# Ledger of designs, part 158: peptides against a protein of PDB entry 4LZF

Target 1, 155 residues: chain A of PDB entry 4LZF
Amino acid sequence: GGRLVVFPNGTRKELSADGQTVKVMFFNGDVKHTMPDQRVIYYYAEAQTTHITYPDGMEVLQFPNNQTEKHFPDGRKEITFPDQTVKTLHPDGREESVLTDGTIIQLNPDGSKVIQFNTGQREIHTADFKRREYPDGTVKTVYSDGRQETQYPTG

## One batch from the design tools (peptide; made by RFdiffusion4, then SolubleMPNN)

Design b2_p29_8_s4 (from b2_p29_8, 20 letters changed)
Fold by OpenDDE base, seed 1:
Structure b2_p29_8_s4 (fold): chain B 155 residues (1-155), chain A 29 residues (1-29)
Amino acid sequence: as target 1 above (155 residues)
Amino acid sequence: SEREEQIKKLKEQEKKNEEELEKQLKELE
């Protein structure tokens, strides 16, 4: 059988019969499971949040509002928002958001922004211009000085 | 961000609980 230890402060520690699963029920209501695969599942009772730590260093956080965050060992973060938008934050500072409608928004470390619309249009924002690219090959640019340029597709 | 601060506080809470358990274990030796 398993083993149960009850500490004076009210924390409880349960060991499986094989000793490979450990469950700690802390005095504050938090619960920690250590699994045979060495992943650690921590539940924050007050915050109703789950934190999973994997042996490779990956961490997963699940919040009560249905937001999920994955923290990868390489420093990348992937956030799934309650609306199911997925944002990826890269270690170089680049951010990419994929909206549920298929729109992709990229924020680059240089401050530029690229929007790939689900219609196939692209919009590029830089310090010097805003540019709209159309599926037919037309490109419209509005420069910071107010100049406008249209480039028409050539066959 | 607010979420980053929340995560930090949660991890600190986890750490404190683990440290307290370690103290309890040591006191029972």
Scores: peptide ipSAE 0.482, ipTM 0.902, DockQ to the pose 0.863
Fold by OpenDDE base, seed 3:
Structure b2_p29_8_s4 (fold): chain B 155 residues (1-155), chain A 29 residues (1-29)
Amino acid sequence: as target 1 above (155 residues)
Amino acid sequence: SEREEQIKKLKEQEKKNEEELEKQLKELE
């Protein structure tokens, strides 16, 4: 059968009968589960937050406000916000946000930004210009010097 | 960020709990 160990400080350790599952209930209310698949599930009682660590180094954090973070072994992070926006942070410094309306916002390491609107329009921001591309092929550019150009579609 | 600092504090809390458990185990030896 399983066994329960109660330590003098009030921490409790439960072992399953097969010894493959370990549950530690800390004196402060935190709970740690070590599963047969070697994932570790830690629950922070006061913060009401769950932290899952996988053997490959993947980490998942679940917050009480419904925010979820995935921390990948390669350093990439994927954050799902309470509003269901998904933000991906890449190791190279690139950031991508996917909004619930289908808009995609990309921030590049060089400081440029690209917005793909749900309307099919695209906006490109650089140090030198802002450019709006329209579905019909029209392109409007506003340069940092105040000059404006319109490129009309080729038909 | 605020969230990063929060995560750092939580991980420190976890670390302290683990260290205390290790201490308890050592004292029982």
Scores: peptide ipSAE 0.481, ipTM 0.902, DockQ to the pose 0.852
Fold by OpenDDE base, seed 2:
Structure b2_p29_8_s4 (fold): chain B 155 residues (1-155), chain A 29 residues (1-29)
Amino acid sequence: as target 1 above (155 residues)
Amino acid sequence: SEREEQIKKLKEQEKKNEEELEKQLKELE
């Protein structure tokens, strides 16, 4: 069978019979599971938050409000919000949000913004213009100086 | 961000708990 060790400070360590699973119950109520696959599952009792660390360096955080964060080894972060919007933060500073309706919002490091609407329309925001691309190939641009340009589809 | 600071504090808490456990183990040697 497994074994239980109780430390003087009240922390408990439980070992599985095969020794491959370790459960530590800390004196403050936190719980740490070390799994056979070297995944570590830490539960913060007061915050009701779960933190999973993987051998490759990936981390997963699960919050009580149903928000989940994945921290990838390459520095990318993926946040799933309670409303199921998924935001990806890339190491280059680019941010992408995927809304539940399929709309994609991209924020670029240069400050430009691209919205891919679920309707197939695309909107590009820069310091110099706002551009709307339509599924039929029409492109409308409003420049910061007030000029407007329409490019019509070919064919 | 507020969430980043929260995560930092949680990780610090985890680290302290682990260090205390290591100390307990060492004291039993």
Scores: peptide ipSAE 0.480, ipTM 0.901, DockQ to the pose 0.867
Fold by OpenDDE base, seed 5:
Structure b2_p29_8_s4 (fold): chain B 155 residues (1-155), chain A 29 residues (1-29)
Amino acid sequence: as target 1 above (155 residues)
Amino acid sequence: SEREEQIKKLKEQEKKNEEELEKQLKELE
């Protein structure tokens, strides 16, 4: 059968009968589960936060406010906010946010921003201009100097 | 960010708990 070890400091270690599952209940209330699939599930009692580590190096954090963070081995982070917006942080510094309405906001390392609206319109923000691209091929540009240009589709 | 710092502190807490457990185990050997 399983066994329970109680340490002098109050930490408890519970082993399954097969030894494949280990549960450590730390004296501070934190709990660590080691699973047969080598996942490690750590629960921070005071913070009410769960931290899962996977054998491939992926980490998942679940916060009490319903925010979830996935930390990928390649350095990418995916944050699901309580409002269900998903933000991806790329190792190159690029950030992408997917809003619940389907709008995608991309922040580039050079400071430029691209918004792909759910309407099919695209907006590009640079230091020099803000440009709106319409599905019909019309492009409107507002330059930093105040100049405005509209380019109409050919045809 | 604040969240990143929070995560760092949590990981430090985890590490400390694990180190204490290792100490307990070693003392029992």
Scores: peptide ipSAE 0.479, ipTM 0.901, DockQ to the pose 0.874

## One batch from the design tools (peptide; made by RFdiffusion4, then SolubleMPNN)

Design b2_p30_3_s1 (from b2_p30_3, 12 letters changed)
Fold by OpenDDE base, seed 4:
Structure b2_p30_3_s1 (fold): chain B 155 residues (1-155), chain A 30 residues (1-30)
Amino acid sequence: as target 1 above (155 residues)
Amino acid sequence: SAAALLAEEEALLKELEAEREKFKEYLASL
């Protein structure tokens, strides 16, 4: 059977029958689970936030507003916002946001921006131009000098 | 033993404090 230890300060420690799961319920309401897979689940009662750490260095935070952050060992971060938008922060400084409608927004370290719309249209922003690419192959470019160019599909 | 239980309690308190500090540091980095 499992074992429960109750400490004088009110902290409780529960051991599973196999000893592979440890649950500490701190007197302040915080909870720490050590799992058989060596992940550690910590719940901060005051902040109502869950922090999961994995043996490979992966970390997951779950906030009370339903935001989730994943910190990967390679330095990548993935944020799932309450609206279910997923933002990925890459170690190279690139940021990608996937909206619930399927739109993908990429921010590049050089300041360029690419929007892949759910319609199949693509918009590219650089220091020199804003370009809209259409599924039919039409490309409209507005240059920083005010010049506009339309490229028609080669058929 | 009672001494072992108290030592474990103190260790758990220290763990709690460490986790709270870690979380505080994390929040300060956002």
Scores: peptide ipSAE 0.344, ipTM 0.874, DockQ to the pose 0.888
Fold by OpenDDE base, seed 3:
Structure b2_p30_3_s1 (fold): chain B 155 residues (1-155), chain A 30 residues (1-30)
Amino acid sequence: as target 1 above (155 residues)
Amino acid sequence: SAAALLAEEEALLKELEAEREKFKEYLASL
């Protein structure tokens, strides 16, 4: 069977029978799990936050409000917000948000923005214009100088 | 031995203190 050690200060250390899992339950309520796959799970009792570290450098943070943050070894970060919106931060500075309704918002390193609506419409924001593309092929552009242009579909 | 058990207790205490400090620093950076 497994082994349980109880220390005088109230900290407990539990070893699995195979020795592959170690669970430390600290006297303050914090918990550390060392797993067979070498991931380490830290639970901070006061903050109710879980921090998982993987051997390859992956990290996962789980907050009590249901926000989850994944930090990938390549520098990419993925944040799942409480409303289930997923935001990806890329190492090149590009940011992408996927909303629960299927809308995708892209922020590019050059400052441009692209919104792909769930309706099939697309909006492009640059320093020079805002452009709306419609599923029927109509394109409406509002330029920074206040000029407006409508391009109608052909064929 | 009793001495070895107390030494392990002290090591685990130091680990707890280190993890709590790292987490406090993380929260302060938000």
Scores: peptide ipSAE 0.337, ipTM 0.873, DockQ to the pose 0.800
Fold by OpenDDE base, seed 1:
Structure b2_p30_3_s1 (fold): chain B 155 residues (1-155), chain A 30 residues (1-30)
Amino acid sequence: as target 1 above (155 residues)
Amino acid sequence: SAAALLAEEEALLKELEAEREKFKEYLASL
């Protein structure tokens, strides 16, 4: 059978029969679960936030507004916003947002931006130009000096 | 023993404080 310890301050510790699952219910309402796979699930009662830590260094935070953040051991962060947009922050400074409609927005460390539209069109933004690529192979470029160029697909 | 129980209670209190501090640091980094 399991074991329950109740401390004088009101903190409670529950052990599974095998001792591999531990649940601590702190007097402030926080809860800590230690699982057999060494995952630790901590619930912050006041913030209503869940924090999961994995033995490999992975961390997951779940906020009351339905936002979820994943912190990968390689330094990458993945944020799922309440609207289900997923934003990835890469260690090299690159940011990628995947919208619910399938549009992908990339922000590069050099300041350039790439938008992959759900229509198959792609738009590239640099300091020198904005370029739109169409599925038929047409490419339209507007340069910072106001010049416009159209490249037609090879027929 | 009563002494062992109190020692474990203190250890759990320190754990709680450490977790709360980590959370504050996390929030400050957002």
Scores: peptide ipSAE 0.365, ipTM 0.881, DockQ to the pose 0.908
Fold by OpenDDE base, seed 2:
Structure b2_p30_3_s1 (fold): chain B 155 residues (1-155), chain A 30 residues (1-30)
Amino acid sequence: as target 1 above (155 residues)
Amino acid sequence: SAAALLAEEEALLKELEAEREKFKEYLASL
């Protein structure tokens, strides 16, 4: 069967019957699970936050407000907000937000912004212009100098 | 043995302290 060790300071260590799972319940309320797949699940009692570490270097944090953060070994971060918006921060400085309605907002390292609307329209923001692309192939551009251009689809 | 139990208790205490420090460092990086 499983084993339970209770230490003088109040920390408890529980081992599964197969020895593959270890649960440490620290005297301060923190909990550490070591799983058969070698992931480690640490619960910080005061912060009510769960931190999962994987052997490949992946980290997952779960906050009490239902926000989840994934930290990838390559430096990429993925944040799932309480509203279920998913924001990805890329190592190159690019940021991408996927809204629950399917809209995608991209912030590029050069300062440009791209919005892919759920309607199929796309809006591109640069230092020089704002451009709206429509599903029919129409493209409307407003330049920083006030000039406007409309490009029509080739029929 | 009692000595082995106390040694494991100390090791677990050090583990707790290390994890708490990592978490503080993480929060400071946000």
Scores: peptide ipSAE 0.363, ipTM 0.880, DockQ to the pose 0.890

Design b2_p30_3_s2 (from b2_p30_3, 18 letters changed)
Fold by OpenDDE base, seed 1:
Structure b2_p30_3_s2 (fold): chain B 155 residues (1-155), chain A 30 residues (1-30)
Amino acid sequence: as target 1 above (155 residues)
Amino acid sequence: SMAELLEEEEKLLKEQEEEKKKFEEYLKSL
């Protein structure tokens, strides 16, 4: 069977029979699991937050409001908000949000913004213009100087 | 031994503090 150690401060350590799984139950209610795959699962009792660390450097945080954050070894972060919006932060500074309605919002490091609407329309925002692309192939551009241009599909 | 038990207790407390510190640093970065 497993081994249970009870420490004077009230912390408990439970070892599996094979010794590959370690469960530490701290006196404050925190729990640390060390798994055979070297994954560490830490539960912060006060914050009611779970922090999982993988041996490859992946980290996952699960917050009590159902927000989840993934930190990838490449520096990418993925945040799943309580409303199920998923935001990805790329190491190059690009941000992408996928809304529950299927809309995709991209923020680029140059400050440009691209919105792919669920309707199939696409909107591009730059310092120089705002452009809307329609599913029929029409493109409307409003330039910062007030000029407007409409490009029609070439048949 | 009791000495070994207390030494391990202290080790676990240090590990807990390290995890807490990491979490606090994480929260500050948000």
Scores: peptide ipSAE 0.438, ipTM 0.900, DockQ to the pose 0.928
Fold by OpenDDE base, seed 4:
Structure b2_p30_3_s2 (fold): chain B 155 residues (1-155), chain A 30 residues (1-30)
Amino acid sequence: as target 1 above (155 residues)
Amino acid sequence: SMAELLEEEEKLLKEQEEEKKKFEEYLKSL
């Protein structure tokens, strides 16, 4: 069986029979699990937040509002919001948001924005124009000077 | 012994502070 140690300050340590899993229950309500795969699961009692650290440098935070934040070893970050929108922050400065309806919003390092709608329409925002592309091949462009152009698919 | 138990208690307190530091560093990175 496992082993339980109770410390004078009220901290408790549970060891699995093989000693590969360690659970520490701190006097303040924090909990630390050390797993056989070397991941550490820490629960912060005051913040009601779970922090998972992996040996490769990946980190995961789970907040009490159900927001989840992941920090990947390559510098990429992924945030899952309570509404289940997923935002990815890339090391090159690109940001991508996937909405629950399937819409994808991309923010590029140059300041341009691309929206891929769930309808198959695409919108491109630059310093010079906003462009809407339709599934039928129609393209509408509104330039920063107020000029508008519509390109129709060649029938 | 009681001395060994207190030494392990201190070690665990140090580990708790290390996890707090990791948490703070993580929050600063987001």
Scores: peptide ipSAE 0.433, ipTM 0.898, DockQ to the pose 0.758
Fold by OpenDDE base, seed 5:
Structure b2_p30_3_s2 (fold): chain B 155 residues (1-155), chain A 30 residues (1-30)
Amino acid sequence: as target 1 above (155 residues)
Amino acid sequence: SMAELLEEEEKLLKEQEEEKKKFEEYLKSL
């Protein structure tokens, strides 16, 4: 069976029968699990936050408000907000947010923004214009100088 | 032995400090 070690400072270490799972319960309420797959699950008692580290370098943080952050080995970060919006931060500086209604908002490193609406409409924001693309092929552009242009689908 | 127990206790405390440091560095990056 498993074994329990109690240290003089009040820290407790629990071992599985095979010794491959280790649970350390620190005197301050922190908990560290070492798993057979080499994941380390650390719970910070004061912050009520769980931090999982994987052997490939992936990290997952779970906050008490149900926000989850994933840090991938490639440098990508994925944040799931309490409202279930998912924001991805790419290593190239691009950011993408997927809203619960299916709308996708992309922020590009050049400062441009693209919104893909769940209706199939797309809006492009640049320094020079805002452009709305409609499913019927109509394109409306509002330029920074106030000029407006509508392009109709070629029949 | 008691000496081994205390040595392991110290090791675990160092591990805890390392995790705390990682978390603090993480929080600074937000």
Scores: peptide ipSAE 0.436, ipTM 0.900, DockQ to the pose 0.918
Fold by OpenDDE base, seed 3:
Structure b2_p30_3_s2 (fold): chain B 155 residues (1-155), chain A 30 residues (1-30)
Amino acid sequence: as target 1 above (155 residues)
Amino acid sequence: SMAELLEEEEKLLKEQEEEKKKFEEYLKSL
């Protein structure tokens, strides 16, 4: 069977019968699970936050507001916000946000921004212009100097 | 033995303090 150890300070350690799972329940309410796959699940009682570490270096944080952060071994980070927006931070400095309506917002390392709307419209922001592309092939550009240009689809 | 139990208790306390420190450092980086 499993083994339970109770320490003088009130901390408890539970071992599974196979010895592959260890659960430590600290006196302050923190909980540490060591799993058969060698992932470690730590629950911070005061912060109500769960921190999972994997042998490959991946980390997952689960916050009490339902925000989840994944830190990948390659340096990529993925944040799922309470509203279910997913933001990806790439090691090269590129950021991508996927909204629940299907809109995608990309921030590039050069400072440019691309918005792919769920309507099929696309907007491109650079230092020199903002450009809106429409599904019909119309393109509207507003330059930084205030000049505007409209390109119509080839009829 | 009681000595072994106290030694393991101290080890677990040290592990807890290390996790707490990591989390505090994480929060400071936000």
Scores: peptide ipSAE 0.434, ipTM 0.900, DockQ to the pose 0.912

Design b2_p30_3_s3 (from b2_p30_3, 18 letters changed)
Fold by OpenDDE base, seed 1:
Structure b2_p30_3_s3 (fold): chain B 155 residues (1-155), chain A 30 residues (1-30)
Amino acid sequence: as target 1 above (155 residues)
Amino acid sequence: SAAALRAEEEELLEEEKKLREEFEEYLASL
């Protein structure tokens, strides 16, 4: 059967009957579960945060405010905010935010910014200009020198 | 043995401390 070890400090260690699951309940209220699939689930009692580590290097943090963070083995991070916005941090420095309305905001390593609106419009921000692209093919550019240009779709 | 139990307790304490510190450091980085 299962085994329970109770330590003098109040920490408890439970072993499953098969020995493949280990649950440590620390004296401070923290809990560590080691699962048969080698994932480790750690619960930080004071912070009310769950931290899951996977054998492939994946990590998942679940915060009490409903924020979730995924740390991928390739260095990518995915943050789901309480408002359900999803922000992805790529190893190359690119950041992408997907808003609940479907708007996508991309921050590029070169400092440029691209907003793909849910309307199909796209806005591009660079050091030299801001450009708005419309679904009909119209493109409006405002350059840093104040010059404006409108390109119309070829009709 | 009692000595083995104390040794395991100490190991678990060190692990808990490490995990807590790593987590706190992570939180501080946010």
Scores: peptide ipSAE 0.191, ipTM 0.798, DockQ to the pose 0.904
Fold by OpenDDE base, seed 5:
Structure b2_p30_3_s3 (fold): chain B 155 residues (1-155), chain A 30 residues (1-30)
Amino acid sequence: as target 1 above (155 residues)
Amino acid sequence: SAAALRAEEEELLEEEKKLREEFEEYLASL
């Protein structure tokens, strides 16, 4: 059988029979689970948030509004919003958002922006121009000086 | 022993405090 320790302050510690799973129920309502795989699951009672830490340094946060965040050891963050949009923050400053409709928005460290629409259209924003690429091969460019260019697919 | 139990209690108390403070700091940074 497992072992239960009850501390004077009301904190409780439960050990599995094999000793590989430890559950601490803190006096404030927080809960800490240490798993055999060394994953630690912490529940913040007041915030109703689950925080999982992995031995490799990965962390996962699960918020009560259904937002989840993954913090990778390399510094990358992946946020799944309540609407199921997924945003990835890269250590180099690049950001990528995948919308539920399949649209992908990329923000690059140089300030450029790329939108890949679910329709197959692509829009590129730079300091010098905005460019729209169409599935048929047509490309429309509007330059910062107001000049416009349309390139048609060669038939 | 009672002393060992209190020592473990204090360790868990400090852990709880640290985890809570770190989490609160994280939330404040958002």
Scores: peptide ipSAE 0.199, ipTM 0.803, DockQ to the pose 0.900
Fold by OpenDDE base, seed 2:
Structure b2_p30_3_s3 (fold): chain B 155 residues (1-155), chain A 30 residues (1-30)
Amino acid sequence: as target 1 above (155 residues)
Amino acid sequence: SAAALRAEEEELLEEEKKLREEFEEYLASL
């Protein structure tokens, strides 16, 4: 069996029989699990939030509203919202959101925006224009000065 | 020993404090 240590302040430490798992139950209700794979699972009782840290520097936050955040060692962050939209924040400043319907929204560091619709249409927003690309090859552009251009597919 | 238990208790207390502060700082940054 495992071993339980109870400290004078009420903190409790439980060790597994193999010594590979340690559970600390702090007096404030927080819980820390050290796992055999060296990940640490910390539960913040007041915030009802789970924070997992991995040896490679990966971190995972699980919030009570079902939002999950992954912090990758390369600086990338991945947020899964309660509605299951996934937003990725890249170290270069690029942001990508994948909606549940398959639509992808990309925000680029230069301020441009690209929407890949689930219909196969793509829309590109820049300072100078909005451009819609259609699956048939048609491309419609509306420039900031109000000029419009349509490019038709060949063939 | 009682002294060893108190030392470990203090270590765990400081760890809890640190983890809580880091988490609070993170939340404040959002």
Scores: peptide ipSAE 0.192, ipTM 0.798, DockQ to the pose 0.906
Fold by OpenDDE base, seed 3:
Structure b2_p30_3_s3 (fold): chain B 155 residues (1-155), chain A 30 residues (1-30)
Amino acid sequence: as target 1 above (155 residues)
Amino acid sequence: SAAALRAEEEELLEEEKKLREEFEEYLASL
């Protein structure tokens, strides 16, 4: 019940029997799929890149090097790098990276940085100090003036 | 009709051209 149209230039259009799925295969090798859920999947043949657009404004890019980018309607961006690190860019300027070992790196708009290590240790970087927090409750601080202090857990 | 088919062919050609140009511009911005 489907329909295939072949145009003189070599472009092809396939329609599903219900008309809800449309596949256009362009003469240059590009492919456009319109799906029943109104998402549009475009494949750029030369770049070997897939671009998916959703009716709510979400976009997904899939690159040939296995990098994936998600652009959310709220302005958030999520990048999955080839090494499987996931970086999230928030509209407020905050950035978070999740490494494959479970380490989380947060960059704040004020320039401060927080690293949550997979060991349970946490490191905080500010303009005034670097602080390391240990799972046992020990806290070591190195201030910008070179002063150091250690706070021990209360027994 | 043959005329309608040619018109649709031209529309799809222009769509492809536009999409390709937009994507090339995006890649150049990276």
Scores: peptide ipSAE 0.148, ipTM 0.775, DockQ to the pose 0.829

